# Designs tried in a protein design run: peptides against a protein of PDB entry 9IZ0. Part 67

Target 1, 345 residues: chain A of PDB entry 9IZ0
Amino acid sequence: ITCLGSNGHTYKQLVKGGNDDLRQDAVMEQVFEQVNGFLRSYRKTSQRNLSMRTYKVIPLALKTGVIEWVQDTIPLGEYLDSAHKVYHPKEWSLSTCRKLIAEKQMEDLETRLKVYDLVCRHYRPVFRHFFLESYADPVQWFTTQTNYARSTAVASVLGHVLGLGDRHGQNILIDKTSGEVIHIDLGIAFEQGKKLPVPECVPFRLTRDVVDGMGITGVEGVFRRCMEFTLETLRREEDSLLSVLEVLRYDPLFSWLISPLRRMKKQKMQLENFNQPESGNITTDASRDPKIQRNNVSGESEAERAILKVRQKLSSTLSVEASVGELIRIAQDPSYLALMFCGWS

## One batch from the design tools (peptide; aimed at target 1 R98 L196 V198)

Design b2_p24_8_s2 (made by RFdiffusion4, then SolubleMPNN; from b2_p24_8, 14 letters changed)
Fold by OpenDDE base, seed 5:
Structure b2_p24_8_s2 (fold): chain B 345 residues (1-345), chain A 24 residues (1-24)
Amino acid sequence: as target 1 above (345 residues)
Amino acid sequence: EVAEKLEKKKKELEALLKELVEKL
């Protein structure tokens, strides 16, 4: 929908209906705005303009709302699929890679690592080309690549701390003007991604293409240092951040648990991405409801557990540098990426 | 020749970018 603002400007707005809990997105955006306040308060983060990119979410009802369409954005996964076909036309398709990984989902780690390595050799990174194609001026190219590395660092730390899940390439937008990342569909938080049919094993998305976008320094430079400054800021503001999350604990509208419907939707999307469109009437025989054990875990005990996990992630037991070093290591570890739905790109 | 000049200029630019990234 396009709305005319009171200022005479036309704003494109995405109306999401029916299937996404936009209240969870709106709540997470409010948490990001508070964190952006912390990042502006500290010299090390403020001097670098470190922020989590936010978007306006106006929840209109339980399952409907208006999302500000971030103008001049592209989903990372959409860019990568298109660019891979251009730069590596002799390599495997994304569908081929997905199929091979899925066929081995139930196999041991060694078998999954072999298939992951095979996929990686036949699907090379291309995301550096986004910056090279989009910016003819070397200063703009460098500035936007730097903004990408900075915004990815903030999003990686904050995404780890808040346990943001479902960080696939369609839920990460790239701003074509600034190079900054914009995280969308925030409906999987507080480590609920570990409860998906394919559990999330990485703290944040740091796949080969995410790293390729950082340019020649990869993770070793702007990205690492901006992660360190972001984590330093979040550790200093631990009590303030926990106080914001405690307000959410008492919000009866906030779901600390992934809904069974979201889990089923993700399972279906994971399965549909493996079936080529053969024109067969998939009679979804809805009769095999997997007995979702409704563990009646009280929402309060899950909120307390979530807040405790945030506190544990902000622990000063390790230095900022050691903590960031370990997060970067785990996020790039093939032993974790081979377990992911799309860990190769 | 042109390719070597381009590759040299690319390496010089990469080094300058690395130094700039180290200062950022």
Scores: peptide ipSAE 0.024, ipTM 0.525, DockQ to the pose 0.013
OpenDDE base, seeds 1, 2, 3, 4: peptide ipSAE 0.021, 0.023, 0.021, 0.023; ipTM 0.501, 0.604, 0.538, 0.616

Design b2_p24_8_s3 (made by RFdiffusion4, then SolubleMPNN; from b2_p24_8, 15 letters changed)
Fold by OpenDDE base, seed 1:
Structure b2_p24_8_s3 (fold): chain B 345 residues (1-345), chain A 24 residues (1-24)
Amino acid sequence: as target 1 above (345 residues)
Amino acid sequence: DVAKRQEELKKKEEEFLKELIEKL
């Protein structure tokens, strides 16, 4: 829908109906707003304007809400698929790469690494071209690429700490004006991505294309330093962050667990992306929603475990530099990326 | 030609870096 704001500006809004997802998104956006408060209060992060890009989520009902559509954005995966066809027209299609990875999903790590390497050789990074093609002047190019590296660093730390899952290229938007990343579909948090049919093994998305967008310095420039400053801020504000998460523990509408239905939907979407769309009317007979008696006791124990895991990720046992170094290493490790649904781009 | 376009983009990056260095 298109709404006229009280400020006279016209906003496109996406009305989503049918699932509890919008309340989880709204809650995670509130957590990001609080974290943005911490980033503004700390000198090292405020001087760099470090923030998680947020979007307004207005839950109208349990299963209905309005999302403010971020104008002038593109999904990272949409850009990468289009750009890869332009810049590497002789390389494999994304569908071919997905198929080969999927065919080996049940194989050993050695076999999966060989297929990942093969896919990587036939699907080369292109995301640097986004910045080079979109901006006419060097200052705008440098500014937007810097904003990309900064926003990706913040999102990577927050994504790790909060255990954000389902960080595929369709759930990461690029702002064409600022170069900043916007994370959407926040309903897989607190490491529930490890419960997906293809478990998430990386702390955040740092694929070859995500790195290619950082320019010549890759991860060793603005990105690493901004991750360090972000993690330093979150460690400093640990008690404040944990207090925000404790408020969510008592929200009876916040789900600390992935619903079996959402897990099955994400599983089907992963599987249907392997088959060409045969127009099979999946009549999801919605009639047998088993009343999952949310045993309140199980939800509270999961919230406590989630908060404990956030605290563990904020531990000062390792230096900020050592912790960030290890996160970057794991996020780029072929042994983890080969296990992902789409670890090559 | 794709190779030509990639080379033009690489030159643009080199020019942009040069102009940024000249402004510092």
Scores: peptide ipSAE 0.255, ipTM 0.850, DockQ to the pose 0.014
OpenDDE base, seeds 2, 3, 4, 5: peptide ipSAE 0.250, 0.217, 0.165, 0.234; ipTM 0.851, 0.836, 0.808, 0.840

Design b2_p24_8_s4 (made by RFdiffusion4, then SolubleMPNN; from b2_p24_8, 13 letters changed)
Fold by OpenDDE base, seed 2:
Structure b2_p24_8_s4 (fold): chain B 345 residues (1-345), chain A 24 residues (1-24)
Amino acid sequence: as target 1 above (345 residues)
Amino acid sequence: DVAERLEKLKKELEKELEELIEKL
């Protein structure tokens, strides 16, 4: 829809209806706005303009809401599929890579590592080309790639701390004006990604293409330093962040558990990537809303467990540098990436 | 060649930028 603002400006908005509970997205966006307050108040993060990019979400009803239209963006996965065909036309297609990984999903780690390595050799990183092709001016190229590394660092720390799941290339937008990342579809949080049919085993998305976008310094430049400053800010503001999350503990509209509908949708999307699209009219008679007895006692115990995990991730037991070093190591470890749905790109 | 030179220049500029921010 297009709305006329009180200022006389016209704003495009996406009305989303269906099975997605936009209340989860709206709550996570509110948490990001609070974290952005902490990042603006701390010198080391403020001097670098560190922020989690947000978008406006207005939940209207169960499964219905309005999302701000993010202008001048592209999904990371859409760019990577297009760019890979241009820069590596002799390499394997994304569909071939997905098929090979999926065919070995039930095999042992050794077999999965061999297939992951094979896919990696036939599907090389291309994301550096986004910056090189989009920005002819060297200052714009440098600025946008720096903004990408900074934005990815903030999103990586915050995504780890909040246990954000479902961080595939279609849920990460690139802003073409700034180079910043915008995370969308925030309904898998507090490590509920580990309950998916393919469990999420990495703290955040740091695949070869995500690193290639950082340029020659990779993770050892602006990215690592900005992760360190972001984690230092979140450790400093631990009590403030936990207080924001405690408000959600008593919100009857917030779910600390993955929605069964989202789990089923993910299971279908993972299965549909196995089957070529036969154009079968599946009339899904979606009329049976299962009366999920919300055992309030189970929700409170899950909220308490989630808050405890956030506190554990903010622990000062290790230095900021050691903690960031371990997160970067795990996020790039082939032994974890080979277990992911799309760990090669 | 040109891309590799730009990437080397970027690495030095990233370092100089961080050194400037640390002085503010």
Scores: peptide ipSAE 0.335, ipTM 0.873, DockQ to the pose 0.013
OpenDDE base, seeds 1, 3, 4, 5: peptide ipSAE 0.283, 0.327, 0.331, 0.220; ipTM 0.845, 0.869, 0.874, 0.812; seeds 1, 3 fail the geometry check

## One batch from the design tools (peptide; aimed at target 1 D166 H168 P197 F341)

Design b2_p25_1 (made by RFdiffusion4)
Pose (drawn by RFdiffusion4):
Structure b2_p25_1 (pose): chain A 304 residues (1-257, 299-345), chain P 25 residues (1-25)
Amino acid sequence: ITCLGSNGHTYKQLVKGGNDDLRQDAVMEQVFEQVNGFLRSYRKTSQRNLSMRTYKVIPLALKTGVIEWVQDTIPLGEYLDSAHKVYHPKEWSLSTCRKLIAEKQMEDLETRLKVYDLVCRHYRPVFRHFFLESYADPVQWFTTQTNYARSTAVASVLGHVLGLGDRHGQNILIDKTSGEVIHIDLGIAFEQGKKLPVPECVPFRLTRDVVDGMGITGVEGVFRRCMEFTLETLRREEDSLLSVLEVLRYDPLFSWLGESEAERAILKVRQKLSSTLSVEASVGELIRIAQDPSYLALMFCGWS
Amino acid sequence: SVEEAYEALFEFRLEEIEKPAEERE
């Protein structure tokens, strides 16, 4: 539902009748805003202008809340389905991949990796072409690319820290003229998903297409640097963060999918921010664990 | 059957993935 504005600008409101965890999304957005404040009050984490982008959430009811449909965007999942066909029509469709992996579900490890390797060899990455031929001449394109890289890196590090759940393209919105990413429908949090009926391996969203969209350079450069600066900044302001997560713990609103998984979850948050391992080594291990095909094969259908 | 149970779990997960896209539509 799109309404005008007194200043003359239209605002789009996405109202949902489905039982999306909009309250959990709201409190997560509050945490994200406070993280933006942390990144604001520092030198390195603000010269990059890095921020985990927040979309305003106004949940009137958990089942029937209303959120701000962000200014003109094309969701990642709804995108690169048309781009896949237009750019690579000869290669296989999502139908062949999907249920072919469906045949992979009951198979062993080697079979799962083999079929995944085959399908991934068939379907070359295509998201790299969104930032080309869409935004503008090169300066704006590069600004948009670095904005996407930064925003996705910060969102991914924060999601790994807070154990964010679903990370399919249907839950990712790319801005357009700016390039900052907006994660949507973050109902599953605090390590909720991996432990699904169907298990997962990847801690944060990192497919081949996503790393192809970061530019010619994969996730080694601006992405890693932004991730590691984010990790160090989050560690430096760790006490305030755990304070925020504690106040989330003691209220019965945040979903942690007497004693609760929230305690163990924040302990794992502390471990993830623990200074025992160098931050650079932590970012390296995170990139490796999110990029390796062995982990990616078991994730789920698609996710090429 | 076991196969049907895995199929049902697969479809159920797929529905969860497609749910935000269907709500936006």

Design b2_p25_1_s1 (made by RFdiffusion4, then SolubleMPNN; from b2_p25_1, 16 letters changed)
Fold by OpenDDE base, seed 5:
Structure b2_p25_1_s1 (fold): chain B 345 residues (1-345), chain A 25 residues (1-25)
Amino acid sequence: as target 1 above (345 residues)
Amino acid sequence: SKREEVLKLLEEREKRIEATREARK
């Protein structure tokens, strides 16, 4: 829909209906705004204008709401698919790569690593071209690439701390004006991605293309330093962040568990990628997913476990540099990336 | 299940990482 604001400006809005729990998105956006407050208050983060890019979510009902249409954005996955066809037309298609990973999804780690390495050889990074194509002015190019690395660093730390899952290329928007990342579809948080049929194994998305967009320094430039400053800020504001999350523990509308419908949708998408078109009607009776009765008692225990995990991730047991170094290493480790869902690559 | 094997592998990796953190204190 298009709305005329009281200021005379026209705003495009996305009315989203159906299966997405926009309340969870709205709550996570509120948490991001609080974190943005902490980032503005701390000298090392405020001097760099570090923030999680947010969008307005207005839940209207259980599964319907209005989302701010983020103008001048593109999904990362849409750009990467188009750019890969242009810059690497002799390499494998994304569909071929996904098929090969999917065919081995049920194999051992060694077999999955071999297939992941093979796919990596036949599907090279292209995301650096986003900045080279979009920004002819060197100052604008440098500024937007810096904004990308900064916003990706904030989103990576915050995504790890909050256990944000489902970070595939369609759930990450790139702002074409600023170069900043915008994370959408926040319905898998607090490590609920580990409850998917293919468990999520990485703390955040740091794929080869995400790194390629950071330019020649990759993760060792602006990205690492901005992760360190972001984590330092979140450790400093631990009690404030935990207090914000504790309010959500008592929100009867907030679900600390993955939505059964979302889980079933992801199960179906994962199973559809296993079905070669030639294998007949194995109606796997998906009806046997045990009805996880939402006993209220299970929700409080999951909230408590989630808050405890956030506290553990904010622990000062390691230096900020050591903690960030480990997160970056794990997020890039082929032995974790090869375990990810084929659609995540 | 193979899912449980992957989860167990992840838990064993997390435990090894944590033990390595504790041994560096």
Scores: peptide ipSAE 0.041, ipTM 0.668, DockQ to the pose 0.025
OpenDDE base, seeds 1, 2, 3, 4: peptide ipSAE 0.025, 0.000, 0.000, 0.024; ipTM 0.511, 0.276, 0.344, 0.536; seed 4 fails the geometry check

Design b2_p25_1_s2 (made by RFdiffusion4, then SolubleMPNN; from b2_p25_1, 15 letters changed)
Fold by OpenDDE base, seed 4:
Structure b2_p25_1_s2 (fold): chain B 345 residues (1-345), chain A 25 residues (1-25)
Amino acid sequence: as target 1 above (345 residues)
Amino acid sequence: TKEEEIRKLLEEREKRIEKTREEIK
């Protein structure tokens, strides 16, 4: 829809209807706005204009809302698929890579690492070309690539701390004007991505293409330093951040758990993306075994566990530099990326 | 220069796009 604002400007809006709980997105955007307040309050982050890019989410009903249509964006995955066809036309298709990873998903780590390495050799990074193609002016190129590295650093720290899941290339938009990343579909948070059929094992998305977009310095330039400054700010504001999350503990509209429906939807999407034949008989025979103690871990106990994990991630036991160094290492580790749904790009 | 590198990359992209368009016809 197109809405006329009180300022006389027209805004494009996406109306989402259906089963997607936009309340989760709206709450996460509110958390990001609070974090953006913290980032503005500290000199090291404020001087760099560090922020999580937000978008307006207006929940209209339990499963319906209006989302701001972020104009002049492209999904990272859409750009990468297109760019690979242009820059590496003799390399494997994304579908071929997905198929090979899927065929080995039940194999041991050694086999999965071999397949991941094979895929990586036949599907090379291209995301550097986004900046080279989009910004002919060297100053604009450098500025936008810097903004990308900065925004990716903020999103990586926040994504880790809040345990954001489902960070695939379609859920990460690139702003074509600023080079900044915009994270969408925020309904998998607080490490609920580990409960997906393919568990998420990385703290944030730092695949080869995500790194390629940072330019010649990769992670060792603007990205690392901006992660450090962001984490330093969040550690200082730990009590403030935890207080925001405690309010959500008592929000009857907020879900600390992935909904069974969303889990099933993601499972189907994963199976479809793998071209796995629907083995029809995933009868979730949820009927018969009464001894699955649904540990009715009350939504409260899951909230408490989530908040405790956030606190643990903000621990000052390690230096900021050591903590960021370890996060970057884990996020790039082939032993984790080989286990992911799409860890190669 | 960085500008010359960008220009060269754009020209190479245009040539690839045009070649791909010719191969689809």
Scores: peptide ipSAE 0.014, ipTM 0.360, DockQ to the pose 0.017
OpenDDE base, seeds 1, 2, 3, 5: peptide ipSAE 0.005, 0.008, 0.006, 0.000; ipTM 0.312, 0.365, 0.336, 0.317

Design b2_p25_1_s3 (made by RFdiffusion4, then SolubleMPNN; from b2_p25_1, 13 letters changed)
Fold by OpenDDE base, seed 5:
Structure b2_p25_1_s3 (fold): chain B 345 residues (1-345), chain A 25 residues (1-25)
Amino acid sequence: as target 1 above (345 residues)
Amino acid sequence: SVEEELKKLLEEREERILAPLRERK
């Protein structure tokens, strides 16, 4: 929908209805705003304007709300599918790659690695072309590519620390003006992505196309350094971040557990995306909502476990450089990417 | 309205987050 604001500006808004709990998105945005406060307080992060890009979430009801749509954005996955058809018209389609990975989902790691390597050879990275196409001025090109690498670094550290899941190419927007990434659909957090039908095995999305967008230096340039500065800031603010999460522990609107309905919806979408990538409006008739008795005891135990995991991820046992180095290694490891739903792009 | 109640709960959450952070500065 398009709404006219009280300021006379028109805003595009996405109305989400049905089974999407926008209350979780709204909570995660509030956490990101606090983290952005921490990033502004430290010289190393403030001097680089490091932030998690946020979007406005207005919950309208228990399962409905309005998301303010960020103007001049494109989903990463939409750009990559379009660009891959232009730059590599003789390579495999995204649908072909998905099918081959799916057909081997139940096979051993060695077989899955062979299929992943085969898919990678027939689906090459293209995301560098986003910057080359969008910015004719070399200064704008360099600035936007730098902003992309910085924004991706912040989102990667924060996504790992908070255990953000479901980080597929449709849930990552690119700002066409700044080159920054905007993460959407934040309802899978605190490692609940490991409970998906295809478990998430990587700390954040650092696929070949995500790296290709960083330019010739890949992860070893701006990205690594900005991850280090972000993690250093979060380690310094550990007690502040944990206090924010303790507020969420007792929040009646926040759910530390993935809802069975959301899990089933994601399962269905994963299965349907294997067979028909193009067929649009899944009007899931919401009529039979089983009264999911929130077992409070299971939510509290999950909250405690989640907070403990955040504390463990912020541990100073390893240097910032060693911790970031290991995160980058794991996020790019073919042995993990071959297990993912879409680890090749 | 349900929207006003949800806005109020978000504002109350924001204040519960901000109050302890202000006391530490």
Scores: peptide ipSAE 0.199, ipTM 0.733, DockQ to the pose 0.017
OpenDDE base, seeds 1, 2, 3, 4: peptide ipSAE 0.089, 0.036, 0.185, 0.090; ipTM 0.631, 0.542, 0.706, 0.663

Design b2_p25_1_s4 (made by RFdiffusion4, then SolubleMPNN; from b2_p25_1, 17 letters changed)
Fold by OpenDDE base, seed 4:
Parts: C-alpha cells; sequence; structure tokens
Structure b2_p25_1_s4 (fold): chain B 345 residues (1-345), chain A 25 residues (1-25)
C-alpha cells in the first residue's frame, strides 16, 4: 500500500498478511530502539554512530500488519544469487549447492564437512562486488563498506545476545544508500532457532560472503572493533537491557517460544528449498502421541531461562576481546557452518 | 477500532519500557 504521511510525503508500506505474528517483530524492534539508546549514550559507540537498523512494524492483528517498505534495499541472498551468476557463471548454481548439502544432511560431521568444502570450492564469495558496483566514488565506497562492517558488527552482537534465529540471506536486507544491514523477520529469538528442523549452531551469520563484504581486512578491521565496542556497551547496560526483557516476561502478547505453526512453516520452506519431493504420509498426526508431556513449562519459566541466557552472554568472565574473538571463531567454524542450511554464502 | 487498540497497546508497551529505563538512569 502507499500511505500519505502527515508531512505530505507518500510512503510505500508492505501489508503482510498470513500466519506471521508481527507482534514478535514489533517487540524486537522496540528492544533494538532501546539498545540504540545505549549505543548513542556510550562514547565508544556514539562516536562511530553504531546502531541496529530498525524498520517500523505496525501490527494490525494477531497475524497481519503493516511493515515499513524499506526503500532502496535488496535481500542479501537475492544480490548474492545474481552476483554469483555474473562473476562466476561456471560455478555451481545455488540450487546445486543446496541439493548437495541436503543429500548429506543426515550423514556424519566428516561427510558434511567434505560436502561443505566441495560446495565452497564451487561457490566462491562475491559480496565485495556489491560495494564496487554500487559506489564509483572511492569515498562513498569506503564509507558504505565501513557502514556495512559497523552495522553487521552491531547486528552480530545483538543477534547473539538476543539469540536471533533464521538469519538467512532473505532475512537480511542491504541498504543500497548506506551499505547498512537491516534484519527482518525477527520472530525467532532467544535461541529458538536451535529448535528448527535444521538447528542453528552459529551465534550470528558470518559466512564467507558476509566477510567478503567487509573488504580486504575481513573480520579483523572495523567489524571486530565494532563488535567489541557494542559488547562493551551491552555489558555496561546489562541491567537496563535485562529490565527491558523483564517487561516482556509479563507481556501476554509476547512469545518466548517458537509457535508450532511457525516451526512447521519453516520446516516446509526448508524442504521446498531442498526440492525433496514430499514423500507422502508424514501425517504427523500430532494428535496421538500422549507421551509428549508438553511440560507446560509456563511461558514465565521460558522467559526466565531466556533472560538467564542473555545475562550469561553478557558475563564479564572473559574480556570483551576474548568474548568477541570466540564468537567470531565459532561463527566462521566450518564444523558449525557445514551443519547449517546455507553456511557457504 | 482494532487498529487503535493495537496502537494503544504498543504505545503503552513503549511507555513501560521508557519508564523502566528512566528509573535506572
Amino acid sequence: as target 1 above (345 residues)
Amino acid sequence: SKLEEIKKLLEEREERVRATLRERL
């Protein structure tokens, strides 16, 4: 839809209808706005204009809402698929890579690592070309690449701390004007990505293409330093952040758990992306196994566990540098990336 | 309307978050 603002400007808005609970997205955007307050108040982060890019979410109902159409954006995955066809036309298609990873999904780690390495050799990083193509002026190129590395660092720390899941290339937008990342579809948080059919095992997305976009310094440049400053800010503001999350504990409209419907939807989308024919009757008649004691772990006990995990991630037991170093290591570890749905790009 | 009700709920949430932050600053 196009809305006329009170300022006389027209804004494009995406009306999202369906089974997606936009209330989760709206709450996570509110948490990001508060974190952006902390980042603005702390000298080390404010001097670098560190922020999580937010978008306006207006829930209209339980399953419908208006999302701000972020103009001049492209999904990371859409850019990468197009760029791989241009720069590496002799390499494997994304569908071929997905198929090979899927065919080995049930195999041991050693077999999955071999297939991941094989895919990586036939699907090389291209995301550096986004900046080279989009910004002919060297100052704009450097500025936008720097903004990308900064924005990715903030999103990586926040994504880890809040346990954001489902960080695939279609849920990460690139702003073509600023080079900043915009994370969308925030309904998998507090490590609920570990409950997906393909469990998430990385703290944030730091694939080869995500690193290629950081330029020649990769993770060792602006990215690492901005992660450190962001984590230092969040550790300083631990009590403030935990208090924001405690407000959500008592929010009857917030879900600390992935809904069964959302889990099933993501499962179907994963299966469709694998081109596995629906082998017939998995009528998971969810009706008849009486022995899944749904421990009605009260939504309160799940909230408490989620808040405890956030506190643990903000622990000062390790230095900021050591903590960031370990997060970067894990996020790039082939032993984790080989287990992901799309860990190669 | 249902839109106004949801808008009000979001405003009340934002105000609760802001109040909680003000008590700690």
Scores: peptide ipSAE 0.014, ipTM 0.366, DockQ to the pose 0.017
OpenDDE base, seeds 1, 2, 3, 5: peptide ipSAE 0.000, 0.009, 0.005, 0.000; ipTM 0.312, 0.359, 0.357, 0.193; seed 5 fails the geometry check

Design b2_p25_2 (made by RFdiffusion4)
Pose (drawn by RFdiffusion4):
Structure b2_p25_2 (pose): chain A 304 residues (1-257, 299-345), chain P 25 residues (1-25)
Amino acid sequence: ITCLGSNGHTYKQLVKGGNDDLRQDAVMEQVFEQVNGFLRSYRKTSQRNLSMRTYKVIPLALKTGVIEWVQDTIPLGEYLDSAHKVYHPKEWSLSTCRKLIAEKQMEDLETRLKVYDLVCRHYRPVFRHFFLESYADPVQWFTTQTNYARSTAVASVLGHVLGLGDRHGQNILIDKTSGEVIHIDLGIAFEQGKKLPVPECVPFRLTRDVVDGMGITGVEGVFRRCMEFTLETLRREEDSLLSVLEVLRYDPLFSWLGESEAERAILKVRQKLSSTLSVEASVGELIRIAQDPSYLALMFCGWS
Amino acid sequence: EEEEEEIEEQFEERMEELEEQEEEL
């Protein structure tokens, strides 16, 4: 539902009747805003203008809340389906990949990796072409690319820290003229998903297409640097963060999918921010564990 | 065989969840 504005600008409101965890999304957005404040009150984490982008959430009811449909965007999942066909029509479709992996579900590890390798060899990455031929001449393209890299890196680091759940393309919106990513529908949090009926391996969203969209350079450069600066900044302001997560713990609103998984979850948050390992080594291990095909194969159908 | 059928049902339920999320958009 799109309405005009007194200043003359239209605002789009996405109202949902489905039982999306909009209250959890709202509290998570509050945490994200406070993180943006942390990144604001620092030198390195603000010269890059890095921020975990927040979309305003106004949940009138958990089942029937209303959120701000962000200014003109194309979701990642709804995108690169048309781009996959247009750019690579000869290669296999999503139908061959999907249920072919469906045949992979009951198979062993080597079979799962083999079929995944085959399908991934068939379906070359295509998202790299969104930033080309869409935005503008090169300066604006590069600014958009670095904005995406930064925003996705910060969002991924924060999701790994807070154990954010679903990370399909259907839950990622790419801005367009700016390039900052907006994660949507973050209902599953504090390590909720891996432990699904169907298990996962990857801690944060990182497919081949996503790393192809970061530019010619994969996730080694601006992405890693932004991630590591985010990790160090989050560690330096760790006390305030755990304070925020504690106040989330003691209220019966945040979903942590007497004693609760929330305690263990924040302990794992502290471990993830623990200074025992160097931050650079932590970012390296995170990139490796999110990029390796062995982990990617067991994730789920698609996710090429 | 029973475990394989349960895995297939879990897979199908998950696909339905994703299709619902896609339709919501």

